# Peptides against a protein of PDB entry 8BZL, part 165

Target 1, 228 residues: chain A of PDB entry 8BZL
Amino acid sequence: SYDRAITVFSPDGHLFQVEYAQEAVKKGSTAVGVRGRDIVVLGVEKKSVAKLQDERTVRKICALDDNVCMAFAGLTADARIVINRARVECQSHRLTVEDPVTVEYITRYIASLKQRYTQSNGRRPFGISALIVGFDFDGTPRLYQTDPSGTYHAWKANAIGRGAKSVREFLEKNYTDEAIETDDLTIKLVIKALLEVVQSGGKNIELAVMRRDQSLKILNPEEIEKYV
Target 2, 242 residues: chain B of PDB entry 8BZL
Amino acid sequence: SRRYDSRTTIFSPEGRLYQVEYAMEAIGHAGTCLGILANDGVLLAAERRNIHKLLDEVFFSEKIYKLNEDMACSVAGITSDANVLTNELRLIAQRYLLQYQEPIPCEQLVTALCDIKQAYTQFGGKRPFGVSLLYIGWDKHYGFQLYQSDPSGNYGGWKATCIGNNSAAAVSMLKQDYKEGEMTLKSALALAIKVLNKTMDVSKLSAEKVEIATLTRENGKTVIRVLKQKEVEQLIKKHEEE

## One batch from the design tools (peptide; made by RFdiffusion4, then SolubleMPNN)

Design b1_p18_5_s3 (from b1_p18_5, 8 letters changed)
Fold by OpenDDE base, seed 1:
Structure b1_p18_5_s3 (fold): chain B 228 residues (1-228), chain C 242 residues (1-242), chain A 18 residues (1-18)
Amino acid sequence: as target 1 above (228 residues)
Amino acid sequence: as target 2 above (242 residues)
Amino acid sequence: EEKEREEKKKEWIERMEA
């Protein structure tokens, strides 16, 4: 069976290893991204951090640069490789082009990296999807999604991971211009979307906000509870 | 179905890496290793299984390895794989020191090895390392630290954790008895003995079967010390009196 | 160039962890 090989085409044109990597993503904790007017918001389902685990090391939202952050679903070790390479590329771009990356540029870089791992002999696909958010230098908020295949698209709102279907269905119904009219409303939308799949309310949500010309801010549990 | 068990770099239809899971299973049968973070230090405690009477006493630690002046690790799993990984950790730390003229930050050393582990799960012709590690260290950024890594290349920071045999039971006990913010190294040592006594399937804990290392700061220097057998005996005796 | 990239990455990490 072609599903036992390295990433090769099946007779019907499927890349089974890519599809199976997408199944790894579906087992990942849920992440949601929403683009507001002047804000981008990432929310992730906190796995119940084991009481003795350092919460700092369990972060699913990370900065790639001052103007770009990423959430992921799937294999955490795979994500670390992607994040590290993306961070190097962001710094390289600043050195060579003298400007920060656009959100599209870094998304395309990550997508190309993923794609190469689907085509390279002796390599498996990355078992991750990513939501990449940030601001371009012109102050335009952006949200992109990548999958294990190396595809990427721009979104107004999207979700990845185990609860992604329910969260997307919620966003499709509730993402309106009114729902994102303010930063606070945009944050509330993300929280409400995550609450569709997270049982124990605000304590099990990690939320990050990036506003125009501001650094990534991770909200504390008390700040999140104000929006619930 | 066992059809995905033979290749290290293949996802199952369910998105699982069976070779990584099997490596983790192998570690579950290895000797117990425990790590506890305290306010004034960090410790590793490990089960010593290879008590061969003909082993030269010169081997101070079977399962605890000094990595540099500021870090040590304990290993659970395949000894040969552990030797390769501990050597790689030493090389990474040394290269960093040569390049930057400062010791490598603890988390950076852990991540560098974890990226190697991850690569062995993603590149063809390699198998996962059958080893989990506990790392203890001190750096100027975060102070005393405890990390755990597995064959997948995943890692996390911990206040207390356990790997190897009966690790789940050990972690449950640690969760019950670990007092956040109030843990002294002395209390951590007592807790380590308590947990090992319950997780090691031995009628009596003996100092010969337990290795303990502490990492402390003295006069602005990191001190890594493997406890002498007599010191471990004293800890066991104190636990038996309680 | 690779050294400069690594140094810039290190500086950035330090800034993001502060």
Scores: peptide ipSAE 0.007, ipTM 0.603, DockQ to the pose 0.015
Fold by OpenDDE base, seed 4:
Formats: structure tokens, C-alpha cells, sequence
Structure b1_p18_5_s3 (fold): chain B 228 residues (1-228), chain C 242 residues (1-242), chain A 18 residues (1-18)
């Protein structure tokens, strides 16, 4: 019966279900996150939505709270479960602690959730990686990445999904203090990074910006074209 | 018979717990971590494999975790499992402090986590944690201490030990060079560099690839310090000159 | 990496089926 331990160690010490979940992430649309000085920026490649599909239903950038947003790569259905649980936790934290979550706190919550699905009987890993960005209460911009294993790390910049390798190579070369000196330069850096893997310019990019003490703003295509 | 490998942790016909053994294999592929007990302190030294320019500042260390004011640990194996266990260690230590108004003794913290690890090997529907830990600490009962724990929930106190990649070779070197009763923290640091230089799968040992933390007592307080890159560079340079 | 993963997967399947 296949219903038993789904995620078990191989003889060589591998968790194949976690590795296969990471392969599901690599097939996902590319997402990029960059931490600026007083800004965090998320960018995602727009896959050609079927002409009849409502574009509003397939947002890859989601608010978790007023101070935190998330982009993901991999299984959209798995992402919905994670997003919903994270939103509930953000609200619960506000009610119980009387402060918004830190970006690290909610990242750790998501990471722990993912890890539990790698160790629980009858459950497969989540087929998603996430970039989680936001501001802590002190106004510090944060960027975290999580993977299907439940690992998480803080980043200056990172990418996930299909084009992640090429985008990371670009960011490793071009992420400097000068390149993030202004909000506009930081936005331009994210767009340039996505253009390494996205064809047809700004029309195929979804971009979200969160500035210090401001809500998440999704840029329209015309606003994106100003930076191209 | 070999179908036991893919099931919940159960005994094989030979009495082996294959899922625990396979979890130990996962640890063997992890970066090297070593611990050395000295007369005047304890240290952890860990291989840093994740050298990425885009990583944000690691507040303490990538592989060395402060547990409380008197204890730290290093981890070898699955990072996500390590994060869960290190968080649990912090919670156990904090609950003890709240309940008894004193810090948890080092061995009691290690034992409490080992009971959790063991439970994940015995109860159905869970896999073992793919993590070994080295613990360093100080308490009023035993002074400076070094412990090792594995996925089975076994633990032991050590004068010097190693986990992760090439751990067997490292332990052999430690057995040869460790001088019982004569080990200073300075000599322990030199020994750590010597062992890491031989056991890490790197062409040249560099300070960017090594994390070192020391635990000492100053004015009746425990001090846990991560060595600066320049300090590690100086230790490497001294070793290259010998 | 994909080739090594498929080889390890194949070896694991062979070890489980034996």
C-alpha cells in the first residue's frame, strides 16, 4: 500500500520526495526578489495566460499581511494552502502579540509548515519555493527564501523557478550598493534581472513594490515600461 | 525483506533500524563540524559550504546556533530538520528557566532533545531527523561540556569529536593529537584548524569556509563568541607556518 | 545533477525491489 510513509530516507540518505518537489519548483515561473535600502521588490514572469482566463485569478505575488508579501514558484494549489495558513498566522499574531509579524517570524512559520509535510505520514512535501519580503516594525527591509524542504535563509537578492540560475548569476554580478542606492535603481535592477529570462519586455513581467511604511503596490505595465 | 527500507522505522529481521542508518548517511554528506573541550573553554568549528554573495548577514553563524546564554550547538545533516530541532532546544531551555528560575543543565537539555529524536524513530508515521548535533555548554554541575547526539536519540559526552563529512578521519586525528588535561583553548583552536585542513574537501582552507565559536567564562558569565574572519585567517596562517 | 539524481533513483529502486 502506497499510503504509508511517503517521504522516507533512501539508503544513501536522500529524501527523494523533497528533491522531486524541488524539481517541481524548477518548472515554475521565475520569481525574483531584491532588498533595497528602503524598498523591497518582487518580480515574476507572466506566463501567457490563456486568452479566456481571468488574469486576476493567477497572481503569483500575494500579500500575507500589510507589511509582508510573498512570491512563489511551483504548484499553485500548494501555494494557496501555504498563503492561507500564513495569513491566518499573521492575523493570529496581531491578536495575541498586538504587533505585526516580523518577516523572519512568518518565514519561520512557513518553513516549519513545509518541514512538517516532509516528516508526516501520508503527506508529500509542498511543491513550492517562496520569496517572502517585507518590513519589520523597526522599518528594516527583509527578504527570505524558503524551499520544499522547509529551509529558509535571508537574502539581499534571490530568484526561484525556471530561470532562477540565470537571474541569480545576473544578480551576483550586478547587485551592488550603488545598484540599490535609490528605489528606482532597485526596481530597475529587478526588471533587468527578469529580462535575462523573460521575452517581450515589460508586458510579461508582474512587479510588486513595498516601500517603507507603505502598502504593497503592484505596478501596471505602463509603470514597468518606464524602467525598461 | 528489503521492503523495510521504505517503511516507517521498523526493525529488520536482523534487528536494524534502516531509516535511522539512512538518516546517518545523510549526515555523512554534510559539512564537517567538530567540537573540542579545553580546560578553559569549549569550541565548535564548522565547515561553511554556502558561500553565496547574495546571502544576507548571518546574525550569529550559518551552522552554529546559540541555544541560551550558556549553550550553543552545531549541526550536520538536513538544515530544515536542524532548524526544527534547534528551535525546540531553545523552547525547552526557556521553559526550564521559567519553571525553575535557573538555566537548564547542559545534559538535561541534550537528553530532552534526544527523547524527541528517539520518539521519531519509534512512533509510526514519522521519519527520523536527519541531523547530528554537537553541543557546547557550561553549567555549575560539570563546568565546560561537549556532547554529540545522532538521529537515534543516542548521545554522549566528549573531550573532542566530529560529525559530518570525513568525521571518522577527523576523530582519528583528534585521538592522536588531543592531550588530555593539557588542552588549552588556544591549543584546541590550533587543533581544530589542523583537523579541518585535512578533512574538508577543499583545495585550500580559507577563513570564509570556516566558522568557529568559543564558549568561555569571564567574570562568572558564559561568553559565546564567533571568531571574526581575521582571527580565523590568523589561525590558518599560523598552521601553514608550522 | 539531473543525471546523478536519476542514477541514484534507479539504484534506490533496484535496492528496494531486490
Amino acid sequence: as target 1 above (228 residues)
Amino acid sequence: as target 2 above (242 residues)
Amino acid sequence: EEKEREEKKKEWIERMEA
Scores: peptide ipSAE 0.018, ipTM 0.508, DockQ to the pose 0.026
Fold by OpenDDE base, seed 3:
Structure b1_p18_5_s3 (fold): chain B 228 residues (1-228), chain C 242 residues (1-242), chain A 18 residues (1-18)
Amino acid sequence: as target 1 above (228 residues)
Amino acid sequence: as target 2 above (242 residues)
Amino acid sequence: EEKEREEKKKEWIERMEA
């Protein structure tokens, strides 16, 4: 059966391994991204850290560069490979072009990487979707999503992972220009969106904020509770 | 489930990597390995199953490997796979030392191996490694550390954890008895013996069936020590008296 | 033992998935 083969087309034109990788993403913890006016916010569902687990080793939001950060849903080990490749590319771009990457550029790089893993006979697709946020050098906030297929699109707001449908439905109703008028309102929007699928409130949310001309800030639980 | 187990590691229709899950199953049948982080050190305790009387009494750690001066690991799973991975860890650590003239940070060594493990789950013609590892170490960044990694290439830092046979029961016991912030290496050793006594498939815990290594700091140097059989006997005896 | 293996698999899956 085509399902057992390398990523190949089925008779009906499906890439089953890509579709199945998307199912792996749907099992992942929920991540949400929102583009504000002068802010980008990523939020992730923090699975209850096992009592004896070191919380610092459970990160789902990471910087790719000073101006770009990424959240993901799906296979953590697959994500680490993508993150490392993206970080190398960001540094390479700075060295060769003498400018930081645009958020679109690094998204396209990640998307192309994912796509190549859907076409190689010796590789399976990456079991991850990613939300990539940041600022272009002109100060424009950006949000992109990538999936296992290597597609990518720009968004105002989006979600990935197990709760993505409910979070997206919330964002579709509540994402307005008024809702993102301030940085604090934008942060509140992300938290409210995550609370649609996260049972234990602010303690189970990881939140990262990037403001214009500022580095990525990961909010501590106390800072998150101020917005709940 | 069985439909996607015969070829290169591929996704099932449900988005599962069955070859990785089956590798984890293989680890479940391996001897128990414990790791416990204390304030003044970190330890590994491992079940020794191959008690061949003809094994030269050279206390060759069957399951505990020194990686460098600041790190050791314990393995659960396929021995041949474990040997490959432990050698790779040593090579990574050595290359880093040569390149940077300082020891590799603990988490960075763990991550480097985890990227190799991940690659064996993604690239064609390869199977996952049937091995989980516990890592103990010290570095200047985070002090004493304990990590666990699995066949997927995932890892995490822990205060205490277990891999191999009866690992879920062991983790449950560790969760009950581990006192955060108050754990001394001495108390950690006692806890390790307590947990192994309940989780090993043996009628009576004996020192010949247990390997224990401690990692401490003495005079600003890391000391990795495998406990002598007599020391393990004393720990077992003390536990039996309590 | 099977229950313990299932719990271990569940914990592993939970760790593997982000």
Scores: peptide ipSAE 0.000, ipTM 0.599, DockQ to the pose 0.054

Design b1_p18_5_s3 (from b1_p18_5, 8 letters changed)
Fold by OpenDDE base, seed 2:
Structure b1_p18_5_s3 (fold): chain B 228 residues (1-228), chain C 242 residues (1-242), chain A 18 residues (1-18)
Amino acid sequence: as target 1 above (228 residues)
Amino acid sequence: as target 2 above (242 residues)
Amino acid sequence: EEKEREEKKKEWIERMEA
């Protein structure tokens, strides 16, 4: 029935479709984000790619603009819609405002999009959480997280997906000013955090780094192994 | 009755809008927020939930939002819905300022949002906003003002009111202790602490768990100030000594 | 009233999951 796709309040004030979308996120591969001093790092758990699957099709980290990238947990198909809408908005902003988006701006855009899908007829919530990282035009590193409800917050570090609880507990203990003093230490922190939930070490981690005034760099497995 | 729970906001056979009522239930689980009107100002006092250690910024205010130079609001309910509504309030206020070259009157801003909220209860395919708001403001027409709005799009002006958890008990206490015509901002602050201490599901009231904003007039300008933690600690201490 | 709320909740869940 089309009635199942409608996000409505329960008698006790719950939006069960949003809660169920959050359950879809919890089934997703783990993603972690950390804000360093002059670096932002995203790490994602690689699911065992079927031997015949093109690795290009399994990317969970994507650029939204030159200064912003996003990782997600949950439904990949839902993520594509959000990513495409966000990319269009980033380009539109450059054309209309003559400046790149702030990380907050594009996060708010994505959050508003998600919220509208929790309130529109015939639409279900997006089954994704996202970690959005980048640099503002002033060179400030930013990390935001958004969930299926359309909430968003700024973080120093956070995690989403199936291993998020364990990764967050690790980050709460190990995120210090000393632990992010250098770019290399920040990268190492992300890898160590993911290793709390990833069994097969560096080969099962996708890692992306963005430094101030630099483009997004996806690390190869050999580069990741240097930090392990 | 069953069809009325699953569809767009429609009347039940008994004339009830269940989706609006259920949205109000969601607000009942939100942290407490108080508003008190005084002769020399207005205040909002809200329960602050625990800040996660990994949050980047300690938001000075989680639940209190500046709307323009003359108005602020507090929210109880779904945070994402609150963000949408508070952004809309800012946009409405800014559009009015641009069009008329004067600040929007407080009640007109409240009404404009209430029309939006009401539309989400009447037009097919949308759920109500799971948010109640308290508005504080000053304008040249009515001076200091306090309003409350709910998911239905209803609003009212108040001398003192509460939304969120234990709101009924808080309102009862406010009715007992509110002195009409004699309320100073200082007395209102003391009353807010007194009510929060009794209505918050906390063993001990702490300044970290309370945010307070005041709206006053200084030299013909509206001043919206969020109290510092030390100021809130002093208010709590004074209450514990009484 | 709590029992009635819980029953309505169960009915709602069943209807949304069915």
Scores: peptide ipSAE 0.022, ipTM 0.507, DockQ to the pose 0.036; fails the geometry check

Design b1_p18_5_s4 (from b1_p18_5, 11 letters changed)
Fold by OpenDDE base, seed 1:
Structure b1_p18_5_s4 (fold): chain B 228 residues (1-228), chain C 242 residues (1-242), chain A 18 residues (1-18)
Amino acid sequence: as target 1 above (228 residues)
Amino acid sequence: as target 2 above (242 residues)
Amino acid sequence: MEEERKRKAEEWIERMEA
């Protein structure tokens, strides 16, 4: 059975291990990304942090560089590998090119990494999708998504994980120029989108905001409640 | 279908890594290990199962390993895998010390090993390690720390946690009795004995069946101490009197 | 049996995301 092999083509042209990695992502916690006018926002479903777990170690949103952050769905251990390599590349780029990476550049790097793991014998695909947001050096906000195959695209808004379908349907209906006219409205849009799939309101949402020329800000629960 | 069970590093149609799951199952049958973070220290408590009458009385800790001057770990799972991983932890810590002339931060050591574990779940011809670890440590960045890692390469920081046999029940008990912000090392030791007494399928908890290590700071130095059998006996006795 | 498989898969992924 081709489904038991390393990542190889089936007779009908399917890469089953990639598809199965995508199934792992679909069962992962929901993440949403929205590009505003001068803001990018990531939201993730907070898993019930075990009462005794250190919240610091349960972050699903991470900075790749000062101008780029990432949320993911799927295997956390796999994500750590990708994040670490992306961070190294961001720093390397600053040293060699003397400019920060563009969001597209680092997305392409991550995508290429993922793709290589789909083509290399004796490696399985990464069981993660990622939403990568940030600002280019010209101040343009960007949002990209990548999946286990190494495919990537630019988005205005998107979602990944178990609630992604419902969240995307909401965003397709509600993402308008008016809905993202202000930073606050953009944040509200992300919260409303997540509330389509997250129970118990703002307590189960983690939000990260990056504004032009500003560092990544993780909103505290009180700040989130102001938008609910 | 048992068909996805044989190959390592293969996703099932449902997106599962069965070999990682089976490794975790193997850990569920291992001796219980507890970790508890206190304000003034951190501890590991582990079940000692291999009490052979012919073992020399010089009981070095079977399940608690000193990694460096600032960190120790406890292991649940396959002993051979544990030996490999604990040796690797020591090597990573030593290489860091040589390179940077300072001790490796606790989380960085944990992540370095977790990246190795993860690799054994992603590269063909490798099986997952059948081992979960609890890490205790101190560093200048975060002070006293407790971490848990599993065969997947996941890890997390904890105030208190348990791995191995009856870990779910132990975690439930810890959640009930752990007082956030008020935990002293003394109270943590008492809690460890309480939880072990309930989770170990023994009629009476004995000091010979329990290993306990504490990590404290004294005069600006980390002190890792394995409790003597007599000290553990006193803790058990105190618990029985309550 | 299919619902149980789905549940087990979800539980596993939840543990792998923790």
Scores: peptide ipSAE 0.387, ipTM 0.772, DockQ to the pose 0.058
Fold by OpenDDE base, seed 3:
Structure b1_p18_5_s4 (fold): chain B 228 residues (1-228), chain C 242 residues (1-242), chain A 18 residues (1-18)
Amino acid sequence: as target 1 above (228 residues)
Amino acid sequence: as target 2 above (242 residues)
Amino acid sequence: MEEERKRKAEEWIERMEA
């Protein structure tokens, strides 16, 4: 009965709607994030776009601001709401504080938004986890993850979605200071990590890179194949 | 009485939103709507199921709605929900025009409605809209466009797609016959008739049961035209002769 | 039955991500 209610505590202290939202995320497409020395990289599993679908409208990686980008796993419609709110906050912060947001700040904002949707009697949780990467104003690369509960943590590398366990296991073994010594090595690490769960090689990977003092760059398939 | 209290769309133990799935299932039983993007235009073709002879005013377009000067949509699903969403689309487009003194970009209008749809899947006391939409439009950014949206608030751009009854079969036929880069509006119209003839549960396709609208550019202006019954008859006849 | 339920759930999420 409690699992069929709005987000409420079960007698054993579980928030079933949050847990169920996490199950939705676990079935989503895989996303991976890696923090390098002077680069942050996001990779996502490309679903085979239907033959007649416009690929332009299928994006799993988006910019929140010039210095912050996000990948997500789970419900795309839910993600769009979070992205829009985050973008508004980034702009608001620039206007009010006269500085861009830190990656931690915007992550905390998103996390707080998600948390509020777990506590309101009139709302269900967001069915998304997000990897948020970028650079702070001091040039420090950052990677954060947030989940449907509104919990967030900083990471060196992480993954979300259906292949997340395998990707994380790969990253735990292969994420070393040597493996991220250069931008190219960091990109290769992300690609190799995704290839643990993606069957059709580089054609089924979307990759985005943000270097220090540079804008988000989405790599084309030809650029990705150079790293495979 | 309490059993009918406004339930929030909630996740199942498996992470599914069953109310959204059920809304999509309801749309699967609705009349077929088809959209095809061509090089020189875009079209909507929709099945007319309710030919009530007793309707005083021949609603010339039961399923195709003009949204603004640059966009139209077709609907599959619950008519009352469709009316609400169509009205919202018009209001959003008008507010944008008033605020920015330019027409709303096609994708932005679609996204705005999709955010509303999403909200009805997340907020308490609301059910998902039992409606999928096809949108056709033109803007200065992307030219001719075709979009599809569903009860979840998801949307995508398409070269050709179908919603409603037998949509999967229609999409399969479109995938076979759609020629990328070579599609004219004329060929798109012929393809629409071909697909509808095979996917509509009618023994013989008639002009009374089909609504077709085209969106073109003439002299730097968007022209949205609903085909006359005689024009649709000619298209059907031409198809029968092939 | 549970595998089929999982498959259907995955297919649904796949549609929701498209």
Scores: peptide ipSAE 0.397, ipTM 0.783, DockQ to the pose 0.053
Fold by OpenDDE base, seed 4:
Structure b1_p18_5_s4 (fold): chain B 228 residues (1-228), chain C 242 residues (1-242), chain A 18 residues (1-18)
Amino acid sequence: as target 1 above (228 residues)
Amino acid sequence: as target 2 above (242 residues)
Amino acid sequence: MEEERKRKAEEWIERMEA
């Protein structure tokens, strides 16, 4: 059965294990990323934290470096591996090149890592897609998406996970220069996009913003509600 | 689907990792382990299923392992897998101590093992570990902590949780009775007994069938103590009187 | 049967994302 071999193409040219990993991602919680003028915003569907669970251990958005953040959909354990590798690479780059990574660079690194896990014997694909946002050292905001195959592309706005289709349709309609003219408008756009698929408003949204020359800021629920 | 569950590192058409699911299912049949975080300490309580009748005194905890001076864990699942993982935990903790001249933070130790567990779900020729763990610990960063990890390499922090047999029911009971901010170690011990009494597949709860360890701070040092059978008996008796 | 399979898969992924 061709679906059992990660490193074998089907007769019709499919890599089933990659496709199946993508199916895992499609069942994951929704994440959205939007590039504004001087801001990048990540939003994720906040699943109800189980009673008695420590919320600090439930993170859907993480920093890879001071200038780069990631949200993901899919297997959290897989994501942790990717995140750790990316963080190490970011630090290594700073040490060797004496500059922070570009968002494209670290995305390419992650993508290459993922790709290797689609081609190497005895490895399964990573069951994650990621939205990677940040600023290049020149102050240019960037948004990239990568999937289990190791493909990556730059976006103005994108979404991954269960609600991604609806969110993308919303963004395609509503992403305009006017809609991202200010930081606040950009944040509102992300929230509105997530509200297409998330119930109960701002309580079920985690939102992170990175402004030019600023660190990642996770918005608290009260801060989110002002945009709703 | 039987066709996709034979390989540990294969996604199903629906995006499932059946071997991980099956490992988790196997853990569901293991002895119950509880963890409860209190203001003044943290505890593990575990079902002891293998009582060697020839032992006059139970000197050793079967299910609870000391990892270092600041951490302990309890295991639900395959004993051999548990032994391997607990040994790795000890090694990781020791290497960290040697490298940094300070104890490993609790979450870092948990994460390090979880990365190993995850790897066994991703690399071919390896099966997932048939083990879930509860971790208790103290560090200077977060104080008393309780973590849970599963065969997938996922983990989380908890105020109270349960793994193994009847874990869902136990968690439900914990949710009902756990009072945030008001939980003392004493009350946590009582709660542990209460939950175990209801969730263990035993006709009557006895001290021989339960292992309990507490982690406290005394004079700026972590103290990990396995309760004596007599102490457990007293807790059970107290519960029966209520 | 397909809907149930889908539901179970979604529940599984949800657990793996927790």
Scores: peptide ipSAE 0.399, ipTM 0.798, DockQ to the pose 0.055

Design b1_p18_5_s4 (from b1_p18_5, 11 letters changed)
Fold by OpenDDE base, seed 2:
Structure b1_p18_5_s4 (fold): chain B 228 residues (1-228), chain C 242 residues (1-242), chain A 18 residues (1-18)
Amino acid sequence: as target 1 above (228 residues)
Amino acid sequence: as target 2 above (242 residues)
Amino acid sequence: MEEERKRKAEEWIERMEA
């Protein structure tokens, strides 16, 4: 029954449900990712936590494994499903292959999952884009981006969400080898990029850093303010 | 457009999930439920709408459900959907206990149900659940906890919150009167009555129209208690005297 | 009308991100 096909081609060859999912992402909070020399940094626009909400439950950046983390823009509930599936795959890979996933591997897994939801009857696309960062076992820092369609690409720096255009324009101008020469400069670049769209300084930024052979570190507001 | 309203949960051109929004709208017409976290406990307070004289004395709260020894929830929305979800919560909690020989952490139970809710927003032939839930609980990891979940599968932890009819106004009142770090269960109960009195659009709040449950710790055990009508009457009376 | 629709959509997404 055609009525079960949620994502279908338009006469002009568009997948409207994918495009509309991308519109949901474009309305989401801004996220930025930057690959440094020996560091990867994720930053997310922190919308003012509602008074009386527990901040612990409001996280936009999460670990997928010890060597991989993800930020997203769009529907949080959709993101949770993707994150859970990715975490299971990371653990499964460790058990079966006896090595951690490469950042490309887990990105491809997530992308494939998203793509299947664009082609499966009775399923809508995921309303999320993701920035996936981490280190391969050889110590190479990686940054990937996925969208609702299931496409993925490797990036030096990228942004997603409502402020993505402005942030990308900033990064295109300011991402140089000199700008990422040190870990601190890389962090500063991410913060400056986010400040193009975030007015209230460091209080409205969630920032996470992963260095080579180190676990994901979420910076506290005081640490962020040191870079502002 | 009407086309996006009548079918399986799909994105609108603007990126909206109208079926989820409409489910949330339906919940806005349901009876009010409040949750308040205190230092020494957590409570749920819910509007009781179905007071039919012919109802056999409902031994069980209409809106508040015990999930396990350490958790309870309240529901706003479609009763049949609520029954399905509360049963699922109990099953998840029981399976966890059997598998790990310890009670399920509060947030983990909430997330498990939220994943189910989310699935009903993404898979064809399903509609979103027309239910929001408030969860109260205790675990060894975070102590007393209050969570809210909606039809989308989103959830959050709260110090105080409200779902159902006039929830926005109730939340505003809670924001004004809730004092972080200073909230006792006694004060939380008083606050709940105050907010319900203003939210339920009744000339006079009566104990028959309000269900209250408290979750406390006594001698290293969680105690979930539904307040007796007389206790609720006393709380209302005290509020009227202030 | 388009601005209002956009605003409502943004508000909705904001709620869905919370």
Scores: peptide ipSAE 0.224, ipTM 0.675, DockQ to the pose 0.054

